Peptides against a protein of PDB entry 3NZW. Designs and how they scored, part 26

Target 1, 212 residues: chain A of PDB entry 3NZW
Amino acid sequence: TTTLAFRFQGGIIVAVDSRATAGNWVASQTVKKVIEINPFLLGTMAGGAADCQFWETWLGSQCRLHELREKERISVAAASKILSNLVYQYKGAGLSMGTMICGYTRKEGPTIYYVDSDGTRLKGDIFCVGSGQTFAYGVLDSNYKWDLSVEDALYLGKRSILAAAHRDAYSGGSVNLYHVTEDGWIYHGNHDVGELFWKVKEEEGSFNNVIG
Target 2, 222 residues: chain B of PDB entry 3NZW
Amino acid sequence: QFNPYGDNGGTILGIAGEDFAVLAGDTRNITDYSINSRYEPKVFDCGDNIVMSANGFAADGDALVKRFKNSVKWYHFDHNDKKLSINSAARNIQHLLYGKRFFPYYVHTIIAGLDEDGKGAVYSFDPVGSYEREQCRAGGAAASLIMPFLDNQVNFKNQYEPGTNGKVKKPLKYLSVEEVIKLVRDSFTSATERHIQVGDGLEILIVTKDGVRKEFYELKRD

## One batch from the design tools (peptide; aimed at target 2 Y5)

Design b2_p15_1_s4 (made by RFdiffusion4, then SolubleMPNN; from b2_p15_1, 9 letters changed)
Fold by OpenDDE base, seed 3:
Structure b2_p15_1_s4 (fold): chain B 212 residues (1-212), chain C 222 residues (1-222), chain A 15 residues (1-15)
Amino acid sequence: as target 1 above (212 residues)
Amino acid sequence: as target 2 above (222 residues)
Amino acid sequence: QQPPKFAPATQEWWL
């Protein structure tokens, strides 16, 4: 898996691959690694598929309960804390989760929290999570600027996942791309890695180690 | 070494059509290299137009199916005989599987039915309850032999329009029930030839708006 | 990371 999220002047970009594996077996190329918790809040998944899918779905329910009880959308801080507290209770039990909770509230603005099954909870501007995270960071860190246009930011997110999909055997399938603003998240499509790779190679003149 | 799990072999396969879905399984049950039964059905009608199979360790599979059938029963009791939708069934099965997260059911689970729009639906599960809706899925002993075939013949992977120099993919289209049955039969006959844990019989459950229909075909008995 | 193996031939899906 490779997932990433970063803040910039235009909000948040979230990009993820879609491959699931069972050892050397490619279990799926079409897994949704982003959960849409509400129109303003996203969760990303890396690690055990069942652990992530189950508990992030549970998180969605807790977030909805908060809205019903408090008559206000849950903050990104609170949502991430709920998940963090939950996984902490299971510490040592063998859960495997690397998640990013990304969202917008009027109080916080665009916000990203990293939460993992080790009990780590971090607020930050840039995170890459998964087996391909270092490959994604290589591209993302080299090109990231706060002042990126929305178009450039979307491309950078997509391009970083593509780099990871190319180098990490456990990442691939497609890139799912999101843009989060004050008006909520916007889905920017599913991009098959096979097609995207050749397109990017041609347009950029990159990936020259591969001869087509 | 303590091993609480067995492996009863077999293979299952689900394919969704436009207005139907198919879930098929062989009827061979084995332990190690011994055939326990040449006819032990592993695909079940669970009511509400949902068919289910949990392939792997048969004891776990049977337990899971029984629990799900019971869940359907209680759903009716608690919700005034409301029909359980396929997506709700999938969520319920996730909870059944994940409830044993630390001592999992040793099974690959597939369910098939119709979604709320009347479209064919197939859901597949890992042993601990991750699930995905897919157009097709093979599970069990010969899944590695069949799944790539399904990728090619159902989802038209690696197929391109002639004369386009590989630039235009073959367009996706739904298969007819007759075409799906042919693919299922070819899949299982081929798997039987190459895998000792697959054979004897093939049972196919076809789900349509009119209900569940069963078909049976002989496989090699070697 | 590799998915856990609970028994032969069936594995947890890993992302």
Scores: peptide ipSAE 0.429, ipTM 0.796, DockQ to the pose 0.349; fails the geometry check
OpenDDE base, seeds 1, 2, 4, 5: peptide ipSAE 0.426, 0.427, 0.424, 0.424; ipTM 0.783, 0.798, 0.793, 0.790; seeds 1, 2, 4, 5 fail the geometry check

Design b2_p15_2 (made by RFdiffusion4; failed a check: the pose's geometry)
Pose (drawn by RFdiffusion4):
Structure b2_p15_2 (pose): chain A 212 residues (1-212), chain B 222 residues (1-222), chain P 15 residues (1-15)
Amino acid sequence: as target 1 above (212 residues)
Amino acid sequence: as target 2 above (222 residues)
Amino acid sequence: SSFTPHPSNQFWSFG
């Protein structure tokens, strides 16, 4: 698994791979590691497939309950805390999840929270989570500027996940892109590495090692 | 010490067509190197046009299927006999499985039916509730032997248009019920050849708008 | 009865 989310001039970019594993066995290439909590909230998934899916779906129900009660969209900070506090209650029981809660609220602007099953909760501009996180950091950190165009930022996030899908035996499948503005999240497609790799290699001249 | 789990072997397979779906499984039940039964059904019609199989530790698989069938019964009781759609059944199974997160049903579960548009649907589950909708899925002992074959023959993976220099992928035309039954039978004869826990019989449940039908085929008994 | 964890029966992981 490789997931990343970063803030920049144009909002937030979220990118994830879609590989699921059972050890060295590729269980699936078509899993959804991003959950749309609501029109302005996204959650990313890494770790235990069931723990992430179950608790992030539950988080969505908790956020919806907040809107009915408070007649107002839940903040990114509060939404990430609900998950952070829930996971903390289970500390020591073996839950396994590296998670990012990304969203936008007039009150907070573009906002990203890293939340994991250790109970760690961190606000930040850039996060890469999962077995492939360091591979994504390598490409993302060396090309990142706050002033990236929406187009360039979407590409960097996509390229970073691609770098991880190439080097990490436990990442791959396809790349799912998202862009977050004050009008909510915008889905930017599912890009199969099976074609995305060769296309990027030709057009970019990178991946110079692999013979084509 | 006491081990609450055992392995009863078996292999299951699910393929979704445009307006149908199938869930197949061998009828052999095993413990270690012995055969408990050559015919012990492992794929079930749970009502509302849903078939399911929970393969792995059979006691757990039975408890789960029994609990789900009772769930459909109560769904009718509590919601004015409304039909449980396959998507709803999948989320329901997720909660049943995750409910035992700390003492799991040791099973790999697959269900099949039609979605609310009448299209074929297959869902497969992780032991603790992780699930996804798919075109096809192999589960159980021979899953590692069969899933690669299905990726090739069902979803045409790694296959290209001849003479297109590997540039044009083989189109994703869709399989008829006849073509699917062939792939299923071939899959199980192959699995019976290479995996010692697969054999004796093959039972297929076909689901259409008209309901659930069953077909049975013998397999090698060695 | 012995227990054998087949990959298909193991917990799926996103990491």

Design b2_p15_2_s1 (made by RFdiffusion4, then SolubleMPNN; from b2_p15_2, 8 letters changed; failed a check: the pose's geometry)
Amino acid sequence: QSVIDYPSNREWSFS

Design b2_p15_2_s2 (made by RFdiffusion4, then SolubleMPNN; from b2_p15_2, 7 letters changed; failed a check: the pose's geometry)
Amino acid sequence: QSLVKYPSNQEWSFS

Design b2_p15_2_s3 (made by RFdiffusion4, then SolubleMPNN; from b2_p15_2, 7 letters changed; failed a check: the pose's geometry)
Amino acid sequence: PSVVDYPSNQEWSFA

Design b2_p15_2_s4 (made by RFdiffusion4, then SolubleMPNN; from b2_p15_2, 7 letters changed; failed a check: the pose's geometry)
Amino acid sequence: QSFVDYPSNREWSFS

Design b2_p15_3 (made by RFdiffusion4)
Pose (drawn by RFdiffusion4):
Parts: C-alpha cells; sequence; structure tokens
Structure b2_p15_3 (pose): chain A 212 residues (1-212), chain B 222 residues (1-222), chain P 15 residues (1-15)
C-alpha cells in the first residue's frame, strides 16, 4: 500500500495505489483505498483491509450524524478526531491502520490529518502512508513546491504513487487520483500501472533502469 | 493446547456474466490427509437469488452461512418482505464477519447473484469483512492455482491483439454461461490434478433472473 | 497449502 496527500496553492492532492495482499500473495489489484466521507471529505486507507474499510465507513456514518444534529458540515479536525478517539479506545487490541483525513471547510481551508491505530493524530501539509510510503516521499519531496499548478500537482501525486508501485513489492495495481478545492473533491481517474508505467517512461525518459 | 480452528480444504470459484453469475465448489471435505466426505455441499442458495460459500474452517463457514440465511429471513420480517439486493447482502456479511474481529470466522467467503440492474455480480470477503465486487474470484485451497488462470481467461490479462506489437489489449468481450461453465470445469480438473485437497465432485450454482439452477460433475477421487 | 487469507488471519490470531 502507498497513499499520499499534500497541500498546495490549488488545494489538496490525494493519490493511492489499489493493491491488496495476504503476505506475498496479491489478493487484489482493484481495491478502493479512498473513501468519500462526503462531498468535501476524503479518507485514505493503509493497513488492515477490514479495519480500514470497516472503521472508515463507520466514520462516514458518524460525520453524517453530526450534520443532522448540528445542521452543519463536520470539520476536518472533528472528523479526524472521531476516528482518532475511536481507535484510541482499542489501543492494544491489534487494530492496524494508517489513515489520512483530507477535506475542505470555509472555517479550516484545505486540511490534512494523519491518523493511525497507535492513536497518533497529526495535522500536516504532506503525508505518505503505507509500506511504500518512503518511495513516494522520495519522488514527492524532491519535486514539491507550494506553487504547483493543479495540473502539475495532480501529476506529481500520480508519479509518486507510480514510483512506489514500482519499487514496493506490496504496492501496485492502479493509481486513483483526487483533487480537493472549496467546492469539494474531484475524482481524477483510475490509472493502471500496467499502462501508466510505460507511458510515463517514454514521455518522461525516467525509469531509466528497466529495459523497454 | 486447544486450537479452535481446523482446515477442511475445498476450493470455490465465482464468475459473473452479463446477466448471470456462478458459484462453484468441489464437494470434498478433508482433515489433514483423510477424506471426511466426498460429497458435502459447500455452496448454498440463501434466498433472494443469492448464493454463498464460506470456505476454510467448515464449522465457521456453516455458522456464517446459517447466520446469513437467518439474516435474510429477518430482513423480510422487518422490511415488509423487501428483497435483499446483493450489494446489501455484501455489506451485511461485512458486519457479520467484523463482528467477530477478535475471534474470526476463519473463512474466505464469496457470494453471487445479480445487482439491481440485472447484471451478474460476485463479491468476495476477507475473514474479517474486507470485501469488494469483482468479475471473478477463486477461494480456498487451490485459489493460488486458479486465480491466475481466471485473470487470464476471464479478464484477458497479459493478452494482446496479435500483430499490434503488444500495443492493443485484447478486448474485454463478455463470456456466455456456456463459456463460463467450461472455464469452471477446466479450473477444477486442473486443481484436482495439482492439489490434494481438491476432488471427488464439482457442484455449480447458476443464478439468473429466473432463479438458481444446479449442475454437478464428477472429479478424480484420488 | 492453506488459503492465504485464512492463513493470515490465523497468524494474527496466534500472535
Amino acid sequence: as target 1 above (212 residues)
Amino acid sequence: as target 2 above (222 residues)
Amino acid sequence: SRDPLVQKAIDEYEA
């Protein structure tokens, strides 16, 4: 698994791979590691497939309940805390999740929270989570500028997940892109590494190792 | 010490067609190197046009299928006999499985039917509720032998248009019920050849808008 | 060999 989300001039970029594993066994190449909590809230998934899916789906129900009660969209900070506090209650029971809660609210602007099963909760501009996180950091950190165009930022996030899908035996499948503005999230497609790799290699001249 | 889990072998397979779906499984049940039964059904019609199989530790698989069948019964009781759609059944199974997160049903579960548009549907589950909708899926002992074959023959993976210099992928035309039954039978004869826990018989459940049909085929008994 | 998903669940259980 490789997931990243970063803030910049044009909002937030979220990118994830789609590989699921059972050890060295590729369980699936077509899993959805991003959950659309609501039109302005996204959650990313890494770790235990069932723990992430179950608790993030539950988080969506909790956020919806807040809107009915308060007649107002839940903040990113509060939404990430609900998950953070829930996971904390289970500390020591073996839950396994590296998560990112990304969204926009007039009150907070573009906002990213890293939340994991250790109970750690961190607000930040850039996060890469999962077994492939360091590979994504390598490409993302060395090309990141606050002033990236929406187009360049979307590409960097895509390219970073691609770097991880190449080097990390536990990451791969396809790349799912998202862009977050004050009008909510915009899905930017599912890019299969099976074609995305060769296309990027030719057009970019990178991945100079692998023989084509 | 006491081990609450055992391994009863078996292999299951699910393929979704445009307007049908199939869920197949061998009828052999095993413990270690012995055969408990050469015919012990492992794929079930649970009503509302849903077939399911929970493969791995059989006691857990039976308890789960029994609990799900009862769930469909109560769904009717509580919602004015409304039909439980396959997507709804999948989310329901997720909660049943995750409900034992800290003492799991040790099974790999697959269900099949039609979605609300009448299209074929297959869902597979992790032991603790992780699930996804798919075109096909192999589960159980020979899953590692069969899934690669299905990726090739069902989803045409690694296959290209001849003479296109590997540039044009083989189109994803869709399989008929006849072509699917062939892939299923070949899959199980192959699995019976290479995996000692697979054999004796093959039972397929076919699901269409007209309901659930069953077909049975012998397998090698060695 | 056992199903990998089931094997992973057993390993987590014994751990």

Design b2_p15_3_s1 (made by RFdiffusion4, then SolubleMPNN; from b2_p15_3, 9 letters changed)
Fold by OpenDDE base, seed 1:
Structure b2_p15_3_s1 (fold): chain B 212 residues (1-212), chain C 222 residues (1-222), chain A 15 residues (1-15)
Amino acid sequence: as target 1 above (212 residues)
Amino acid sequence: as target 2 above (222 residues)
Amino acid sequence: GMDPLVAAALARDRA
């Protein structure tokens, strides 16, 4: 898996691959690793697919309950804390989760929290999470700046996941891309790695290690 | 040392068509190298036009299917005989599986039916309840033999239009029920040739708007 | 014999 999220002047970019594995077996190439919690809040999944899918869906229910009770959307801080508290209760039980909770509230602005099954909860501007995270960081860190245009930021997110999909055997399938703004998240499509790779290679003149 | 899990072998396969879905399974039940039964169905009509199979450890599979059937029953009681949608069934099954997250049902689960728009639907589950809607899925002993075949023949993976130098992929299209049945039969006959835990019989459940139909075919019995 | 927790770890899909 490779997931990433970063803040920039235009909001948040979230990009993820779609491969699931069971050992050396490719279980799926089409896993949805972004869970749409509400129109302003996203969760990403890395680690155990069931753990992430189950508990982030549960988180969605908790966020909805908050909205109903408080007549206000839950903050990203509170949403991430709910998940963090939950996984901490299961500490030592063997949950495997590396998640990012990404969203926008008027109070917080665009916000990203990293939450994992070890009990770590971090607020930050840039996170890459998964077995391919270091590959994604290599591209992302090299090109990131706060003042990226929305177009450039979207491309950078997509391009970083592509790099990870290329080098990490456990990442691949497609890139799912999101842009989070003050008006909520916008889905920017599913980009098959098989097609995207050649497109990017041609347009950039990159990936010269591959002769094609 | 006590092993709580067995492996009863077998293989299951689901394929979604445009207005139908198919869930198939062989009827061989085995322990180690001993055939327990040559006809032990593992694909079940659960009502509400939902068919289900949980393949792996048969005791766990049967338990899971029974629990789901019971869930369907109670859903009707609680919701004035409302039909359980396939997506809701999938969510329910996730909860059944994840409820045993720390002592899992040792099975690969597939359900098939029609979505609320009347389109064929196949959902697959890992042992702890991760699920996905897909056009096709193989599970069980010979899944590794069949799934690549389905990738190629259902989703047309690695196929390109002739004369395009590999630049144009073969377009996705729905398969007819006849084409799907043929693929299922070819999958299982092929798997039977190469896997000792697959054989004896093939039972195919076809879900349409008109209900569930069953077909049976003989497989090799050696 | 296979420990249930080991079974869970080995059998599940990883993303």
Scores: peptide ipSAE 0.319, ipTM 0.853, DockQ to the pose 0.129; fails the geometry check
OpenDDE base, seeds 2, 3, 4, 5: peptide ipSAE 0.299, 0.297, 0.299, 0.310; ipTM 0.862, 0.861, 0.855, 0.857; seeds 2, 3, 4, 5 fail the geometry check

Design b2_p15_3_s2 (made by RFdiffusion4, then SolubleMPNN; from b2_p15_3, 7 letters changed)
Fold by OpenDDE base, seed 2:
Parts: structure tokens; C-alpha cells; sequence
Structure b2_p15_3_s2 (fold): chain B 212 residues (1-212), chain C 222 residues (1-222), chain A 15 residues (1-15)
């Protein structure tokens, strides 16, 4: 898995691969590693598929309950805290989760929290999470700027996942791309890694380790 | 060392069509190298036009299917005989599986039916309740033999339009029920030839708007 | 110890 999220002048970019593996077996190429919690809040999934899918869906329910009780959207800080408190209760039980809670509230603006099954909860501007994270960071860190255009930021997110999909055997399938703004998240499509690879190679003159 | 799990072998396969879905399974039940039964059905009509199979350890599979069937009954009781949608069924099964997260059901679960738009739907589950809606999925002993075949024949992976020099992929299209049944039969006959835990019989449940139809085919018995 | 397939499912790293 490779997931990433970063803040920039235009909001948040979230990009994820879609491969699931069981050992050396490719279990799926089409896994949805982003949970749309509400129109302004996303969760990303890395680690155990069931753990992430179950608890982030549960988190969605908790977020909705908050809205019903408080008549206000839950903050990204509060949503991430609910999840972190939950996983901390299961510490040592063998949950495997590496998640990013990404969203917008009027109070916080665009916000990213990293939450993992070790009980770590971090606020930050840039995170890559999963087995391919180092490959994604290699591209992302080299090209990241706060003042990126929305177009360039979307491309950078997509391109960073592509790099990870190329080098990490556990990442691949497709890139799912999101842009989070003050108006909510926007889905920017599913990009097949095979097609994207050749397109990017041709346009950039990159990936020269592969002969066309 | 005590192992609470057995492995009863077998293989299951789901394929979604445009307005139908198929869930198939062999009828062989084994333990180690011994055939326990040549006809032990493992694909079930659960009501509400939902078919289910949980392949792996049969005791766990049967328990899970029983719990789901009971869940369907309770759903009807609580919701004035409202039909359980396939997506709601999938969520329910996730909770059944994840409820045993620390002592999982040793099964690969597949359900098939129609979604709320009348389109074919197949949902696949891992032992702890991760699930995905897919166009096709193989599970069980010969899943590794069948799944690549389905990638090629259902999802047209690695197929290109002739004369395009590999630049144009074969377009995705729905298969007819006859084409799907043929693929299922070919999958299981091929799997039976290469895997000792697959054979004896093939039971196919076909879900349409008109209900669930069953078909049976003989497989190799050696 | 959980069965390797269960462990593998639990280790179904969306890594």
C-alpha cells in the first residue's frame, strides 16, 4: 500500500493506490483505500484491510452521531481523536492500521491527522503511509511546495503514488485521487497504473529503467 | 500443537452479470487427503435473492451462513418484511466476521445477488470481514488457479483490439448468463484437473430478478 | 497461533 496526503495553498491532496496483497498473492487491484466519511472528511487505509475498513466505517458512524447530537460537523481533530482512542484501547491486541484523517472545517481549515494502531496521533502537512511510503516521499519531497497550483498538486500526488507503485511490489493497481477544499472533497478519478505509467514515461521522459 | 481449524477444501466462484449474478461451488468436502463427501453443497440461497458461500473450514462456514440466515429473519421481523439489499447484507456479514476478529471464521466468503438498480453484484470477504464489490471472485483451494483466468475472461485483462498494436484494450462488456455459466464450468473443470481438493460436482446458483435458479454439473471424481 | 491464512488475512496489509 501507498497512501499520501499533503496540505498546500489550494487545500489537501489525497492519493492512494488500490492493490491488496496476501503474502505474494495479489488479492485485489481495485481496493478502495479512501473512506468518504462525510462531504468534508476522508479517511485513508493502510495495514490490515479489515481493521481499517471496519473501524473507519465505525468512525464514520461516530462522526454522524456527533453531527446529530451537536448539530455541527465534527472537527478533524475530534474525529482523529475518536479513532486514536479506539485503537489505543486495542493496543497489543494485534490491530494493524495506518490511517490519515483528512478534512476541512471552518474552525480548523484544511487539516490532516495521522493515526496508527500503535496509538500515534500526529497533525501534519505531509504524510505518506504504507509499504511504499519511502518511494512516494522520494518524489513528493523533491517537488512539494506550498504554493503549488491545484493542477500541479494533483499531478504530484498522482505521480508520487505512481513512483511507489513502480518500486513497491505491494502497491499498484490504480491511483485514486482526491482534492479537499473548503467546499468539500472532490474525487479526481481512478488512474490505472499501467496506462498512467506509459503516459508519464512518454510525457516526462522518465522511468528510463524500463525500455519502451 | 492444537489447531482449532480444519480445512475442508473446495472452491467457490462468483461472477456478476448485467442483470444477474452467479455463485458456484464444488461439492467435494475433504480432510487432508480423504474425501468426506462427494456431494456436500456449500452455496446457499439465504432469501431476499441473496446467495452465499463461506469456503474453507466447513464448520465455520456453516456457522456463518446460519448466523446470516438468522440475521435475514431478524431483519424482516424488525423492518416489516423489508427486503435486505445486497449492500446491507454485505455490511451485516462484515459485522458477523469482524465480531470474531480475534478468533476468526476460517473462511473466504462470497455473496451474490442484485443491487438496488437490478444490476448483478458479487461481494467478497476476507476471514475478518474486509469486503469489496467485484465483478468476479474465486475463493478456496483453487482460487489461485481460477482468478487469473477470470481476470482474462471476465475483465478482459491483457486483451487488446486486433490491429491496434496493443494500444487499444478490449472494451469491457457484460457477459450473458450462458457465457458466464460456460466460464464457470471451464474454471471448475480446469481446477479439478490440477487440484486434488476440487472435484465431484459443481453447483451453480443463478440470481435474477425472477429468483434463484440452481444448476448442477458433474465434475471429475478422481 | 492463528492459522497462517487467518494471519495472512490479518496481514492483508493494505500495505
Amino acid sequence: as target 1 above (212 residues)
Amino acid sequence: as target 2 above (222 residues)
Amino acid sequence: SMDPLVQEALERDKA
Scores: peptide ipSAE 0.120, ipTM 0.832, DockQ to the pose 0.208; fails the geometry check
OpenDDE base, seeds 1, 3, 4, 5: peptide ipSAE 0.082, 0.115, 0.086, 0.104; ipTM 0.814, 0.828, 0.823, 0.835; seeds 1, 3, 4, 5 fail the geometry check

Design b2_p15_3_s3 (made by RFdiffusion4, then SolubleMPNN; from b2_p15_3, 8 letters changed)
Fold by OpenDDE base, seed 2:
Structure b2_p15_3_s3 (fold): chain B 212 residues (1-212), chain C 222 residues (1-222), chain A 15 residues (1-15)
Amino acid sequence: as target 1 above (212 residues)
Amino acid sequence: as target 2 above (222 residues)
Amino acid sequence: SMDPLVAEALRRHLA
């Protein structure tokens, strides 16, 4: 898995691959590793598929309950804290989760929290999470600027996942791409890695380790 | 060392069509190298036009299916005989599986039916309740033999239009029920040839708007 | 405790 999220002048970019594995077996190439909690809040998934899918869906329910009770959208801080508190209660039980809670509230603006099954909760501007994270960071860190255009930021997110999909055997399938703004998240499509690879290689003259 | 799990072998396969879905399974039940039964059905009509199979350890599979059937019953009691949708069934099964997260059901679960738009739907589950909707899925002993075949023949993976120099993929299209049944039969006959835990019989449940139909085919008994 | 075979080999990983 490779997931990433970063803040920039235009909001948040979220990009994820879609591969699931079971040992050496590719279990799926089409996994949705982003949960759309509400129009302004996303969760990303890495680790155990069931743990992430179950508890982030549960988190979605808790976020909705908050809205019903408080008549206000939950903050990204509060949403991430709910998840963090939950996984901390299961510490040592063997949950496997590496998540990013990404969203916008009027109070916080664009916000990213990293939450994992060890109980770590971090606020930050840039995170890559999963077995391919180091490959994604290699591209992302080399090209990241706060002042990226939306177009360049979207491309950078997509391109970073592509690099990870190329080098990490546990990442691949497709890139799912999101842009989070003050108006909410926008889905920017599913990009098959096979097609995307050749396109990017041709346009950039990159990936020269592969002969076209 | 005590192992609470067995492995009863077998293989299951789901394929979604445009307005139908199929869920198929062999009828062989084994333990180690011994055939326990040549006809032990593992694909079930659960009502509400939902078919289900949980392949792996049969005791766990049967328990899970029984719990789901009971869940369907209670859903009707609690919601004035409302039909359980396939997506709601999938969510319910996730909770059944994840409820045993720390002592899982040793099964690969597949359900098939129609979505609320009348389109074919297949959902597959891991032992602890991760799930996704797919066009096709193989599970069980010969899943590794069948799934690549389905990738090629259902999803047209690695197929290109002739004369395009590999630049134009074969377009995705729904398969007819007859085409799907052919693929299912070919999948199981080929799997039976190469896997000792697959054989004896093939039972196919076909879900349409008109209900669930069953078909049975003999497989090799060796 | 969860069986290692289920935990490692059978469950889907988003690794």
Scores: peptide ipSAE 0.402, ipTM 0.854, DockQ to the pose 0.142; fails the geometry check
OpenDDE base, seeds 1, 3, 4, 5: peptide ipSAE 0.388, 0.397, 0.396, 0.389; ipTM 0.841, 0.853, 0.847, 0.845; seeds 1, 3, 4, 5 fail the geometry check

Design b2_p15_3_s4 (made by RFdiffusion4, then SolubleMPNN; from b2_p15_3, 8 letters changed)
Fold by OpenDDE base, seed 2:
Structure b2_p15_3_s4 (fold): chain B 212 residues (1-212), chain C 222 residues (1-222), chain A 15 residues (1-15)
Amino acid sequence: as target 1 above (212 residues)
Amino acid sequence: as target 2 above (222 residues)
Amino acid sequence: SMDPLVAAALERHLA
């Protein structure tokens, strides 16, 4: 798995691959590793598929309950804290989760929290999570600027996942791409890694380790 | 150390069509190298046009299917005989599986039916309740033999339009029920040739708007 | 804890 999220002048980019594995077996190439909690809040999934899917869906329910009770959308800080508190209660039980809670509220602006099954909760501007995270960071950190255009930021997110899919055996399938703004998240499509690879190679003159 | 799990072998697969879905399984039940039964059905009609199979350790599979069938009954009691949708069934099964997260059901679960738009739907589960809606899925002993075949023949992976120099993929299209049945039969006959835990009989449940139909075919008994 | 066989061979990982 490779997931990433970063803040920039235009909001948040979220990009994820879609491969699931069971040992050496490719279980799926089409997994949705982003949960759309509400129009302004996303969760990303890395680790155990069931742990992430179950508890982030549960988180969605808690966020909806907050909205019903308080008549206001939950903050990104509060949503991430709910998840962090939950997984901390299961500390040592063997949950496997590496998540990012990404969203926008009027109070916070664009916000990213990292939450994992060790109980770590971090606020930050850039995170890559999963077995391919180091490959994604290599591309992302080399090209990241706060002042990226929306177009360049979307491309950078997509391109970073592509690099990870190329080098990490546990990442691949497709890139799912999101842009989060003050108006909510926008889905920017599913990009098959096979097609994307050849397109990017041709357009950039990159990936020269592969002879076309 | 004592292993609480057994492995009863067998293989299952689901394929969604445009307005139908199929869930198929062999009828062989084994322990180690011994055939316990040549006809032990493992694909079940659960009501509300939902078919289910939980393949792996049969005791766990049977328990899970029974719990789900009971869940369907209670859903009707609590919601004035409302039909359980396939997506709601999938969520319910996730909770059944994840409720045993720390002592899982040792099974690969597949359900098939129609979605609320009348389109074929297949959902597959891991032992702890992750689930995905897919066009096709193989599970069980010979899943590794069948799934690549389904990738090629259902999802047309690695197929291109002739004369395009590999630049135009073969377009995705729904398969007819007859085409799907052919693929299912070819999958199981091929798997039976190469896997000792697959054979004896093939039972196919076909879900349409008109209900659930069953078909049976003989497989090799060696 | 989860059986190692389930975790390694059957559980889907978003690794």
Scores: peptide ipSAE 0.369, ipTM 0.847, DockQ to the pose 0.144; fails the geometry check
OpenDDE base, seeds 1, 3, 4, 5: peptide ipSAE 0.359, 0.367, 0.358, 0.362; ipTM 0.834, 0.847, 0.839, 0.841; seeds 1, 3, 4, 5 fail the geometry check

Design b2_p15_4 (made by RFdiffusion4)
Pose (drawn by RFdiffusion4):
Structure b2_p15_4 (pose): chain A 212 residues (1-212), chain B 222 residues (1-222), chain P 15 residues (1-15)
Amino acid sequence: as target 1 above (212 residues)
Amino acid sequence: as target 2 above (222 residues)
Amino acid sequence: SFEDNMPPSYRFRHF
């Protein structure tokens, strides 16, 4: 798995791969590793497929309950804490999840929280999570600028996941893009690496190693 | 020491058509190198036009299917006999499985039916509730032999329009019930040839707007 | 040890 999310001038970019594995067995190439908590909240998934899916779906119910009770959209900080505190209760039981809670509130602006099953909870501008995280860091870190256009930022996130899908045997399938502004998240499509790779290689001239 | 799990072999297969779906499984049940039964059904009609199979440790598979069937029963009792849609059944199965997160049902489960638009639907599950809707899925012992074949023959993977220089992908025309039954039977004759835990018989459950139908085919008994 | 002897289709999915 490879997931990333980064803040910039135009808000937040979220990109994930769609591969699921059972060891060396490719279990699926079409899994959804991003969950839409609500119109302004996204959650990313890495680690145990069932743990992530189950607890992040549960998180969505908890966020919805907050809105009914407080008559107000839950903050990114509080939403990430609900998951962080839940996972902490299970520390030592073997839950396995690297997660990112990304969203926007008038109160907080663009906001990103890294939350994992160790109980770690970190606010930051840039995170890459999963077996392919270092491959995504390599491309994302060397081309990142706060002042990226929405178009360039969407591309970098997409390109970074592509780099990870290429080098990480446990990442691949397709790329799912999202952009987060104060008006909520905007889905920017599912890009199959089967076609995205060759297209990027020709148009960019990169991936110069692989013979085409 | 005591091991609460065993492996009863078997292979299951699910394919979704435009307005139908199928869930198939061999009827052989095994322990180690012996055959417990040459005919022990492993795919079940659970009502509300849903078929399911939980393959792996059979005791767990039976307990799960039994628990789900009872779940559909109570769904009717608690919701004025409302039909349990396949999507709702899938989320329900997720909770049943994840409920044993720390002592899992050791099964790979697949369900089939039609969605609320009458389209064919297949869902497959991880032992602890991870699930996804799909066009087709092979589960069980021969899953590693069959899933590649389905990616090729059902979803036309790696296939291109001849003469397009590999530029144009083979279109995703959709399979009829007849064409699907062929792929299923071929899949199981192939699996029976290469996997020692697959054989004896093949039972297919076909689901349409008219309900659930069954077809049976013999397989090699060696 | 038991899961090492089982087909991958029976194993837990990971992202």

